# Ledger of designs, part 210: peptides against a protein of PDB entry 2YKT

Target 1, 231 residues: chain A of PDB entry 2YKT
Amino acid sequence: SRSEEMHRLTENVYKTIMEQFNPSLRNFIAMGKNYEKALAGVTYAAKGYFDALVKMGELASESQGSKELGDVLFQMAEVHRQIQNQLEEMLKSFHNELLTQLEQKVELDSRYLSAALKKYQTEQRSKGDALDKCQAELKKLRKKSQGSKNPQKYSDKELQYIDAISNKQGELENYVSDGYKTALTEERRRFCFLVEKQCAVAKNSAAYHSKGKELLAQKLPLWQQACADPS

## One batch from the design tools (peptide; made by RFdiffusion4, then SolubleMPNN)

Design b2_p26_8_s4 (from b2_p26_8, 11 letters changed)
Fold by OpenDDE base, seed 1:
Structure b2_p26_8_s4 (fold): chain B 231 residues (1-231), chain A 26 residues (1-26)
Amino acid sequence: as target 1 above (231 residues)
Amino acid sequence: IEQEIAEMEKKIAELRKLTEGKEVPQ
């Protein structure tokens, strides 16, 4: 029946969220944490590299013939520091605005969805059972009418059961339809939340890349000229 | 059945509140 099919679809949405989406989201969070850790490692390694570059700049500044190159090397290290600060801000956002929030939600979601599905199933079954009872009573009434010498005696009751069945069928169909819409809304809400949080991260990432590009574009011509211009 | 539904609704509301309360406004 239409209602049975819609019911199956509704349950499948909840199952898809619980069995596919949520596990995938947990994996996504885990991969995000790995990515964060790797970027933190890059940050640390980069610091060591540019600290060593500063040391080379100090040596240049102490030299008789390469003093101006010392300033260039210091500028390179400073630009890196500024870029790194932007990266740290991005990582903070990545952790706090995406990973932490997703992790908090996914931990509660299984319980939430289980309760929601159970509620839907309970109410759906209740309405279905009520319909089945009315159908059974109509069948019994028709059987009695066929065996009776006065079938007209049961005509009014038959009509009442037919009307009741029609109404209950409509109520069940509406309930299941609403249930399906609710389930789809729950699914969409989860994807939308992910998209929105990823957008926030993307904005911060864009700021990091933009700042880096700006700083390097400003200074790189100067640095490239440094060896050609004897002091 | 009505009591069971009410209990589930309460649980859903509680869990929803816990989930939404942790969302940072954009």
Scores: peptide ipSAE 0.029, ipTM 0.620, DockQ to the pose 0.026; fails the geometry check
Fold by OpenDDE base, seed 3:
Structure b2_p26_8_s4 (fold): chain B 231 residues (1-231), chain A 26 residues (1-26)
Amino acid sequence: as target 1 above (231 residues)
Amino acid sequence: IEQEIAEMEKKIAELRKLTEGKEVPQ
């Protein structure tokens, strides 16, 4: 029936969230943590590299013929430090605004969805059972009327059951339809939340890249000319 | 059945507050 098909669709939405979306989201969070760890590793390794660059700058500053190049090397290291600070800010946001929040929500969501699905199923079944009962009673009444010497005696009661069946059928269909819309809304909300959090991360990442680009663009021409005329 | 539904409704209301997220405007 129409209501049965809609019921199946509704249950499938909840099941898809519980069995596909949430596990995939957990995996996404795990991959995010791995990515964060790797970026932290890059940060640490980069620090060592640019610390060594500073050491080269010190040596240049002590030389007779390359003294001015010492300042250039120091500036290169300083720009890196500023870029790195921006990266650290991005990583904090990545952790706090995306990973932590998603992890908290996905943990709580399993219990929520289970309860929501069970509620829907219970109420759907209740309405279905009530409908079935009325249909059964009507059938019994009709059998009784056929065996009666005065069938007209049961006509009013038959109409009452017919009306009740019609109303209950409509209620069931509406409930299942609304249930399906609700389920789809729940699914959409979860995707939207993910998208919004990822957008925030993207903005923070853009800020990191922009700052790096600006700093390097300002200094690179100076650095490129440093070796042209030794002084 | 009615009692069961009521209990589930209460539980959902509590849990929904904890799991509520922002939707992107369409």
Scores: peptide ipSAE 0.015, ipTM 0.465, DockQ to the pose 0.045; fails the geometry check
Fold by OpenDDE base, seed 4:
Structure b2_p26_8_s4 (fold): chain B 231 residues (1-231), chain A 26 residues (1-26)
Amino acid sequence: as target 1 above (231 residues)
Amino acid sequence: IEQEIAEMEKKIAELRKLTEGKEVPQ
């Protein structure tokens, strides 16, 4: 029946969230943590590299013939520091605005979805059972009418059961339909939340890349000319 | 209602495509 099909679809949405979406989201969070760790590692390694570059700049500054190149090397290291600061801000946002919030939600969601599904199933079954009962009573009445010398006696009661069945069928269909809509809304909300949080990360990432591009674009011409301009 | 459901399903499908990460190769 239409109601049975819709019921199955509704249950499948909840099951998909619980059995597919949430586990996948947990994995996504885990991969995010790994990514964060790797980026933190990059930050640390980069610091060492550019500290060493500063040392080269110091040596240049102490030379008689390459003093101006010392300043260039210092500027290169400073630009890196500024870019790295932007990366650190991005990482903070990545952790606090994406990973932490997703982790909090996914841990709470299992209980919520289980309860929601159970509630839906209970009410759906209740309505279904009530419908089945009315259908069974109508069948009994029809059997009794067929065995009677006066079938017309049961005509009004038969109509009443038919009406009751129609009403209960409509109620069940509406309930299941609403249930399906609700389930789809729950699924959509979860994806939307993920998208929104990822958008926040994207904005912060864009800021990091923009700052890096701006700083390098400003300084690179100067650095490229440094060797051509003997002091 | 059916139309609304269909629209929601379409939107969900779109969101799934946007959020589907590459399975980590085992």
Scores: peptide ipSAE 0.021, ipTM 0.491, DockQ to the pose 0.045
Fold by OpenDDE base, seed 5:
Structure b2_p26_8_s4 (fold): chain B 231 residues (1-231), chain A 26 residues (1-26)
Amino acid sequence: as target 1 above (231 residues)
Amino acid sequence: IEQEIAEMEKKIAELRKLTEGKEVPQ
């Protein structure tokens, strides 16, 4: 029946969220944490590299013929520091605005969805059982009427059951339909939340890349000419 | 059945509240 098919679809939406979406989201969070850790590692390694570059700049500054190159090397290190600050801001946002919030939601979501599904199933079954009962009673009444010498005495009751069945069928269909819409809304809400959080990450990432590009574009021509002009 | 439904509704409401309460303010 239409109601049975729609009921199946409704249950499948909840199952898809619980069995596919949520586990995948947990994995996504885990991969995000790994990515964060790797970026932190890059940050640490970069610090060591540019600290060593500063040391080379100090040596240049102490030289008789390469003093101006010392300033260039210091500028290179300073630009790196500024880029690194932007990366750190991006990482903080990545952690606080994406990972933490997703983790908090997914932790309780399985319990929430389980309860929601159980409620829906219980009410759907109750309405279905009530409908089945009325249908069974009508069938029983019709059998009695066929065996009776006065079938007319059952006519009013038959009409009452027909009306009751029609009403209960409509109620069941409406309930299942609303349930399906609710389930789809729950699914969409979760995807939308993920998209919104990824948008925030994307904005912060764009800011990081833009700042880096700007700083390097400004200084690179100067650095490239440093060796051409011996003092 | 009505009592069972009511209990589930309370549980859902509680779980929803708990999920929202853990959201990090932006």
Scores: peptide ipSAE 0.027, ipTM 0.620, DockQ to the pose 0.025

## One batch from the design tools (peptide; made by RFdiffusion4, then SolubleMPNN)

Design b2_p27_3_s1 (from b2_p27_3, 13 letters changed)
Fold by OpenDDE base, seed 5:
Structure b2_p27_3_s1 (fold): chain B 231 residues (1-231), chain A 27 residues (1-27)
Amino acid sequence: as target 1 above (231 residues)
Amino acid sequence: SSFEEEMKKLEEEYEKELEEKREELKK
């Protein structure tokens, strides 16, 4: 029936969220944590590299013929320090605004969805059973009427059962239809949440890259000219 | 913003698709 088909579709939406979306989201979070760890490693390695660059700048500053190049090397290290600070800020946001929030949501969601599905199934079954009962009673009444000397005696009751069946059928169809809409809305809400959080990450990443580009673009011409200019 | 307008349009299209699916299931 139409209601049975819609019921099946509704259940499938909930099952897809629980069995496909949520596990995939957990994996996404895990991969995000790995990515965060790797980027933290980059920050650490970069510190060592640019600290060594500072040492080269110190040596230049101590020389008689290369003093001004010491300042250039210090500026190079400082710009990269600022870029790394921006990266660290981005990573904090990545952790706090994406990973942590997604982890909290997915952890709570399994229980919520199970309860929501169970509630829907219970009510759907209840309405279906009530409809089936009315249909069975109408069938019994019709059999009784066929064996009666006065079938007209049961005509009013037959009409009442027909009306009741029609009403219950409509109620069931409406309930299942609303259930399907609700399930699809729940699914969409979860994808939207992911998209919104990922957009925030994208904005933070853009800020990081823009700041780095700006700082380097400002200083690079000066650094490139440093060897041509005498002290 | 243009982005917000695009998202609103997407939501309207989604609701339309949902309604079409509901109507198909009622036939």
Scores: peptide ipSAE 0.005, ipTM 0.284, DockQ to the pose 0.022
Fold by OpenDDE base, seed 1:
Structure b2_p27_3_s1 (fold): chain B 231 residues (1-231), chain A 27 residues (1-27)
Amino acid sequence: as target 1 above (231 residues)
Amino acid sequence: SSFEEEMKKLEEEYEKELEEKREELKK
């Protein structure tokens, strides 16, 4: 029946969220944490590299013929520090605005979805049972009418049951249809939440890349000319 | 189920009859 098909579709949406989306989201969060850890590792390693670059700058500053190159090396390290600060801000956002929030949502979602599905199933079954009962009563009435010497005696009651069945069928179909729409909305809400959080991260990432590009574009010509323009 | 199919057919037939009766009562 239409209601049965719609019911199956509704349950399948909840099943897809619970068995496909949520596990995949947990994996996404785990991969995000790994990525964060790797970027933190890059940050730490970069600090060591640019600290060593500063040391080379100090030596240049102490030289007789390369003093100006000391300043260049210091500027390179400073620009890196500024870029790294932007990266750290992006990582904080990545952690706090994406990973933490997704983790909180996915943890609570299993219980929520189970309750929502159970509520839907309980009400759907209740309406279905009520419909089945009316159908059974109509069948009993028809059997009585067929065995009666006066079938017209049951005609009004038969019409009442037919009306009741029609109404209950309509109510069930509407309920299941609304249930399906609700389930699809729940699914969409979860994807939208992911997209929105990823957009926030993307904005911060764009700021990081923009700042880095700006700083390097400003300074790189100066650094490239440093060896050609002795003091 | 076979029962549900049978009931659905009967419901469709009787809905038609009911509608016809309603139209007759409106005359």
Scores: peptide ipSAE 0.007, ipTM 0.246, DockQ to the pose 0.012
Fold by OpenDDE base, seed 4:
Formats: structure tokens, sequence, C-alpha cells
Structure b2_p27_3_s1 (fold): chain B 231 residues (1-231), chain A 27 residues (1-27)
């Protein structure tokens, strides 16, 4: 029946979230943590490299003939520091606004969805059983009427059962239909949350890249000319 | 289900017959 098919579709949505979406989301979080760790490693390694560059700048500043090049080397290191600060801000956002929030949600979601599905199934079954019972009673009444010398005395009761069956069928169909819409909404909400959090990360990433580009574009011409212009 | 469809058809047929009988009794 249409109701049965809609019921199967509803259950399949819940199953898809629990068996496909949530495991995939856990994997996504794990890959994100791995990426975060790698970027943290880059930051640490870069610090050592540019600290060494600062040391070279100090030596230049102490020299008699290369003092101005010391300032250039310090500027190079400072620009890197500023770029790294932007990266750190992006990583903090990535951790706190994406990974942590997704992890918190996915941890609780399995229990929530299981309970939601169970509630739906219980109520769907209850309505179905009530319908079946009413249909069975109508069948019994019809058999009794057929064997009676006065079948007309059962006509009003028969109409009452027919109306009750129609109403219960409609209620079941509406409940299952609403259940399907609810399930689809639950699925969409989860995807939307992921998209929104990823958009925040993308915005912060854009800021990181923009700042880096701006700083380097501003300073690079000056640095390139430094050896040609003794001062 | 096939059973529900059968019951629905039977209900519609009986409802029609009952309505026809009621109309005859009102005449």
Amino acid sequence: as target 1 above (231 residues)
Amino acid sequence: SSFEEEMKKLEEEYEKELEEKREELKK
C-alpha cells in the first residue's frame, strides 16, 4: 500500500543517517584532526626556520657593511610571524567551530536517532493495529448481519465501522507522511549544519590567504631592491 | 496492502448499496 511504502521510505531515511551519514561524518572529523595536526607541525617547523633567519638578521645588524640588510631579514621574519598568526587563528576556528561541534553532535546523534525511529515505529504500529482491529470487527459484524433475520438492525453500526476505518486509514497515512517529512528534515538539518560550519572555516581560510598575499605583495619589492641600494 | 485494498473496495461497494437503500426508504 501507499502507507506501507511511505513507512519503508521513512525508516530508510533514518537508517541512512545512522548507517551512512554518521559514520562518514566521524571519518570526516578524524581526517580533520589529522589535517589540523599536520598544520600544527608545519607551524612548529616554520618557527625554527624563521628564528634562524632572525639570527642571521642580528649578525647583519652588527656588521659594519651590511647593517641595512639586517632590517630586511627582520622584516622577512616578521611578515612570516604575522602570516603564522593568521594561520593559528584559522586553526583555532577550525578546531572550535567545526571539529569540536561536529564531534559533540555525532556523539549524541546515534542515541537520539534510535529513539526517534523507535518512537515513530511504535506509534505507526499502534495506529496500524488499531486499523486492523477495526477492519476485523467490521468483518465480524457483516458475518453476523448475513446470518440475521433482520440485517437492517446492523446497518447503522456497519456505517460507524466504515467511518472509523476511513478515519483511521487517513490518520495513519497522515502520520506516516508527516513522519517522512520529519525524517527528511532531520537529514537536511545535519547537512546544513556541516555546510554552515565549513563556510565559517572557508571564511577564516580566506582571511589567512588574503593577509599573507597582502603582506608579501607589499614587502617583496622592497626586499628585492635591498642589495642594489646600499644605504 | 492487498488486504487493505480489498477491504476498501468492499467498503465502497457496501456504502454505495446502503446509501441507495436509504434513498429508496426516504421515497
Scores: peptide ipSAE 0.008, ipTM 0.254, DockQ to the pose 0.010
Fold by OpenDDE base, seed 3:
Structure b2_p27_3_s1 (fold): chain B 231 residues (1-231), chain A 27 residues (1-27)
Amino acid sequence: as target 1 above (231 residues)
Amino acid sequence: SSFEEEMKKLEEEYEKELEEKREELKK
């Protein structure tokens, strides 16, 4: 029946969220944590590299003929430090605004969805059972009427059951239809939440890249001329 | 922006798909 098919579709939406979306989201979070760890590793390694660059700058500053190049090397290291600070801010946002929040949501969602699905199933079954009962009673009444010498005695009651069946059928269809809309809304809400959190990360990432571009664009021309301008 | 237009198009496609599903359920 139409109501049975719609019921199946509704249950399938909940199952898709529980069995496909949520596990995939957990994997996404895990991959995000790996990415965060790798970026932290890169930043640590970069610190060592630019600390060594500072040491080269110190040596230049101690030389008689390359003293000004020491300042250039120090500036290069300082620009890196500022870029690194911006990256650390981005990573904090990545952790706090994306990973942590997604993790919290996915952990709570299993219980929530199970309860929501159970509630829907219970009410759907209740309405279905009530409909089936009325249909069964009508069938019994018709059998009784056929065996009676006075079938007209049951005519009013037959009409009442027919009306009740029609009303209960409509109620069941409406309930299942609303249930399906609700389920689709729940699914969409979860994707939207992911998109919104990813947008926040993208915004912070853009700020990191913009700051790096700005700092390097400001200093790079000066650094490129340093060897041509002996002191 | 072109991005906003793309997002609007995606929303319209979603609503269309939802409506198609609703119509299928009426049969």
Scores: peptide ipSAE 0.000, ipTM 0.271, DockQ to the pose 0.020

Design b2_p27_3_s2 (from b2_p27_3, 13 letters changed)
Fold by OpenDDE base, seed 1:
Structure b2_p27_3_s2 (fold): chain B 231 residues (1-231), chain A 27 residues (1-27)
Amino acid sequence: as target 1 above (231 residues)
Amino acid sequence: SSFEKEMKELEEEYEKELEKKREELEK
C-alpha cells in the first residue's frame, strides 16, 4: 500500500542516518583529529627549524661582511612565526568549531534518533492497528449480513465502517507522509550542520593562507635581493 | 487512490458473495 511504502521509506531514512551517516561522521571526526595532530606536529618541527635559522642569523650578525644577511634570516624566522600564529588560530577553530561540535552532536544524536524513530513507529503502529480493527469489524459485519435474512439491516452500519476506514486510512497516510518529510528534514539538517561547520573552518583557513601569501609576497623580493646588494 | 481501488474491489467481492448466497437460498 501507499502508506506501507511511505513507512518503509521513512524508516530507511532513519536507518541511513543511524547506520551510514553517523558512523561516517565519527570516522570523519577521527580523521580530523589525526589531521590536527599532524599539523601540530608540523608546527612543533617548524619551530625547531626556524630556531636554528635564527641561530644562523645571529652568526651572520656577528660577522664583518654578512651583517645584513643576519637581518634577512631574522625576518624569515619572524614571518614564519606570524604565519604559524595564523595556523594555530585556524587549528583552534578547526578543533573548537568543527571537531568538538560535531563530536558533541554525534554523541547525542544516537539517543535522539532512536527516540524519534521509536515515537514515529509507535504512533504509526497505533494508527495502523486502529485501521486494522475497523477493517476486521467490517469483515465481521459483512459475514453477519451474508447470514441474515435481512441484509439491509446492516447497510447503514456497513457504510459507517467504510467511512471510518477511509478516514483512518487517510490519517495514516498523512501521518506517514509527514513522518517521511520530518525524517528527510532531520537528514538534511545534519548535512547542513556539517557544511556550515566546514565553511567556518574554510574561512579561517583562507585567512591563514591570505596572511601567509601577503607576508611572503612582501618580503620575498627583499630576501632574494639580499645577496646581490651587499652593505 | 490505491485505497479507493481496494475498497471498490472489496465491495464488488462482497456483493458477488451476497448474490451467490441469495441464489443458494432460493434453491
Scores: peptide ipSAE 0.006, ipTM 0.215, DockQ to the pose 0.009
Fold by OpenDDE base, seed 2:
Structure b2_p27_3_s2 (fold): chain B 231 residues (1-231), chain A 27 residues (1-27)
Amino acid sequence: as target 1 above (231 residues)
Amino acid sequence: SSFEKEMKELEEEYEKELEKKREELEK
C-alpha cells in the first residue's frame, strides 16, 4: 500500500542517517583531527627552518659586503612569522568551531535518532493496529449479516465501521506522510549544519590565504631586487 | 547574511530538540 511504502521510506531515512551519515561524520572528524595534527607539525617544522634563516641573516649583517642582505633575510623570516600567526588563528577556529562542535553533536545524535525513530514506529504501529482491528470487525459483521435472517439489522453498524476505517486510513496516511517529511527535514538539518560549519572554516582559510598573499606580494619585489642593488 | 541567519536559526532549533530528547532519555 501507499502508506506501507511511505513507512519504509521513512524508516530508511532514519537508518541512512544512523548507519551512513553519522559514521561518515565521525570519520570526517577523525580525518580533520589528523589534518590539524599535520598542520601543527608543519608549523613546528617551519619555525625551525625560519629560525635557521634568521641565523643566516645575522651572519649577513655581520659581513662587510652583504649587510643589506641581512635585512632582507630578516624580513623574509618576519613575513613568515606573520603568516604563521594567521595559520594558528585558523587552526584554533578549525578545532573549536568545527571539530569540537561536530564531535559533540554526533555523540548526542545517535540517542536522539533512536528515540525519534522508536517514537515514530510505535505510533505508526498503533494507528495501523487500530485500522486492522476495525477492518477485522467489519469483516466479522459482514459474515454475521450474511448468515442472519434480518441483514438490515446490521446496516447501520456496517456504515459506522466503513466510516471509521476511512477515517483511520486517512489518519495513518497523513501521519506517515508527516513522518517522512520530518525525517527528510532531520537529514537536511544535519547536512546544513555541516555546510554552515565548513563555510566558517572556508572563511577563516580565505583570510589566512589573503593575508599571506598580501604580505608576500608587498615584499617579494623588494627581495628580488636586493642582489641587484648592492650597498 | 540572510543565509547565515537562517543556518543559525536552524542550528538553534536542532540544539533545542537534541536537549529535549536527551532529557527524555534520562527520565
Scores: peptide ipSAE 0.013, ipTM 0.377, DockQ to the pose 0.066
Fold by OpenDDE base, seed 3:
Formats: C-alpha cells, structure tokens, sequence
Structure b2_p27_3_s2 (fold): chain B 231 residues (1-231), chain A 27 residues (1-27)
C-alpha cells in the first residue's frame, strides 16, 4: 500500500543516518584529527628550519661584507613567524569550531535518533493496529448480516465502520507522510550543520592564506634585490 | 589575471555539476 511504502521510506531515512551518515561522519572527524596532527607537525618542523635560518642571519650580521643580508634573513624568519601565528589561529578554529562540535553532535545523535525512530514506529503501529481492528470488525459484522433474517439491523453499524476505516486510513497516511518529511528534515539538518562548520573553517583558512600572501608580497621584492645592493 | 580566469572556469564547472544534480533530483 501507499502508506506501507511511505513507512518503509521513512525508516530507511533514519537507518541511512544511523548506519551510513554517522559512521561516515565519525571517520571524517578521525581524518580531520589526523590532518590537524600533520599540520602541527609541519609547523613544528618549520620552526626548526627558520630558527636555523636566524642562525645564518646572525653569521651574516657578524661578517664585514654581508651585514645587510643578515637583516634580510631575519625578516624572512619574522614573516614566517607571523604566518605561523595565523596558521595556529586557523588550527584552533579547525579544532574548536569543526572537530569538537561535530564530535559532540555525533555522540549525542545515536540516542536521539533511536528514540525518534522508536517513537515514530510505535505511533505508526498503533494507528495501523487500530485500522486493522476496524477492518476486522467490519468483516465480522458483514458475516453476521449475511446469516441474519434481518440484515437491515446492521446497516447503520456497517456505515459507521466504513467511515471509521476511511478516517483511520487517512490519519495513518498523513502521519506517515509527516514522518517522512520530518526524517528528511533531520537528514538535511545534519548535512547543513556539516556544511556550515566547514564554511567557518574555509573562512579561517582563507584568512591564513591572505595574510601569508600579503606579507610575502610586501617583502619579497626587497629580498630579491638584497644581493645586488652591497653595503 | 590568468589565475582569476582559472578560478572563474572552476566555478562555472562546479555550477554545471550542481545543475546536473538538481535535474537528477527532480526525476
């Protein structure tokens, strides 16, 4: 029946969230944590590299013929420090605004969805059982009427059961239809939450890249001319 | 710039993919 098909679709949406979306989201969070760790590793390694660059700058500053190149090397290291600070801010946002919030949501969601599905199933079954009962009673009434010498005695009751069946059928169909819309809304809400959090990360990432581009664009022409301009 | 053109082309391709997905959902 139409109601049975719609019921199946509704249950499938909840199952898809619980069995496909949530596990995939957990994996996404895990991959995000790995990515964060790798970026932290890169930043640490970069610090060592630019600290060594500062040491080269110190040596240049101590030389008689390359003193001005020391300042250039120091500026290169300083620009890196500023870019690194921006990256650290981005990583904090990545952790706090994406990973932590997604993790909190996915942990709470299993219980919520189980309860929501159970509530829907219980009410759907209740309405279905009530409909089946009315149909069964109508069938019994018709059997009694066929065996009776006065079938007209049951005509009013037959009409009442027919009306009740029609009403209960409509109620069941409406409930299942609303249930399906609700389930789809729940699914969409979860995807939207992911998209919104990822947008926040993208915004912070853009700020990091913009700051890096700005700083390097400002200084790079000066650095490129440093060897041509001996003091 | 060449970069701006590349980004515009990428955006146009993305919009085409989105439109294709919308058409699939309407069937």
Amino acid sequence: as target 1 above (231 residues)
Amino acid sequence: SSFEKEMKELEEEYEKELEKKREELEK
Scores: peptide ipSAE 0.000, ipTM 0.234, DockQ to the pose 0.014
Fold by OpenDDE base, seed 4:
Structure b2_p27_3_s2 (fold): chain B 231 residues (1-231), chain A 27 residues (1-27)
Amino acid sequence: as target 1 above (231 residues)
Amino acid sequence: SSFEKEMKELEEEYEKELEKKREELEK
C-alpha cells in the first residue's frame, strides 16, 4: 500500500543517516584532525626556519657593510610571523567551530536517531494495529448481519465502523507522511550544519590567503631591490 | 485511492455473499 511504502521510505531515511552519514562524518572529523595536526607541524617547523633567518638578520645588522640588509631580513621574518598568525587563527576556527562541534553532535546523534526511529515505529504500529482491529470488527459485524433475521438493526453500527476505518486510515497515512517529512528534515539539517560550518572555515581560510598575498605583494618589490640600492 | 479500492472490493464480496444467500432461500 501507499502507507506501507511511505513507511519503508521513512525507515530508510533514518537508516541512511545512522549507517551511512554518521560513519562518514566520523571519518571526516578524523581526517580533519589529521590535517590539523599536519598544519600544526608545519607551523612549528616554519618557526625554526624563520628564527634562523632572524639570526642572519642580526648578523647583517652588526656588520659595517650590510646593515641595511639586516632590516630586509627582519622584514621577511616579520611578514612570515604575520602570515603564521593568520594561519593559527584559521586553525583555531577549524578546530573550535568545525571539528569540535561536529564531534559533539555525532557523539549524541546515534542515540537520538535510534530513539526517534523507535518512537516513530511504535506509533506507526499502534495506529496500524488499531486500524486492523477496526477492520476485523467490521468483518465480524457483517457476518452477524448476514445471519440475522433483521439485518437492518446493524446498519447504523456498520456505518460507524466504516467511518472509523476511513478516519483511522487517513490518520495513519498522515502520520506516515509527516514522519517521512520529519526524517528528510533531520537529514537535511545535518547536511546544512556541515555546509555552514565549512563555510565559516572557508571564510577564515580566505582571510589567511588574502593577508599573505597582501603582505608579500607589498614587500617583495622592496626586498628584490635591496641589493641594488645601497642605503 | 488504494483504500477506496479495498472498500469497494469488500462491498462487492459482501454483496455477492448476500446474493448467494438470497438465491438459496428462494429455492
Scores: peptide ipSAE 0.000, ipTM 0.196, DockQ to the pose 0.008

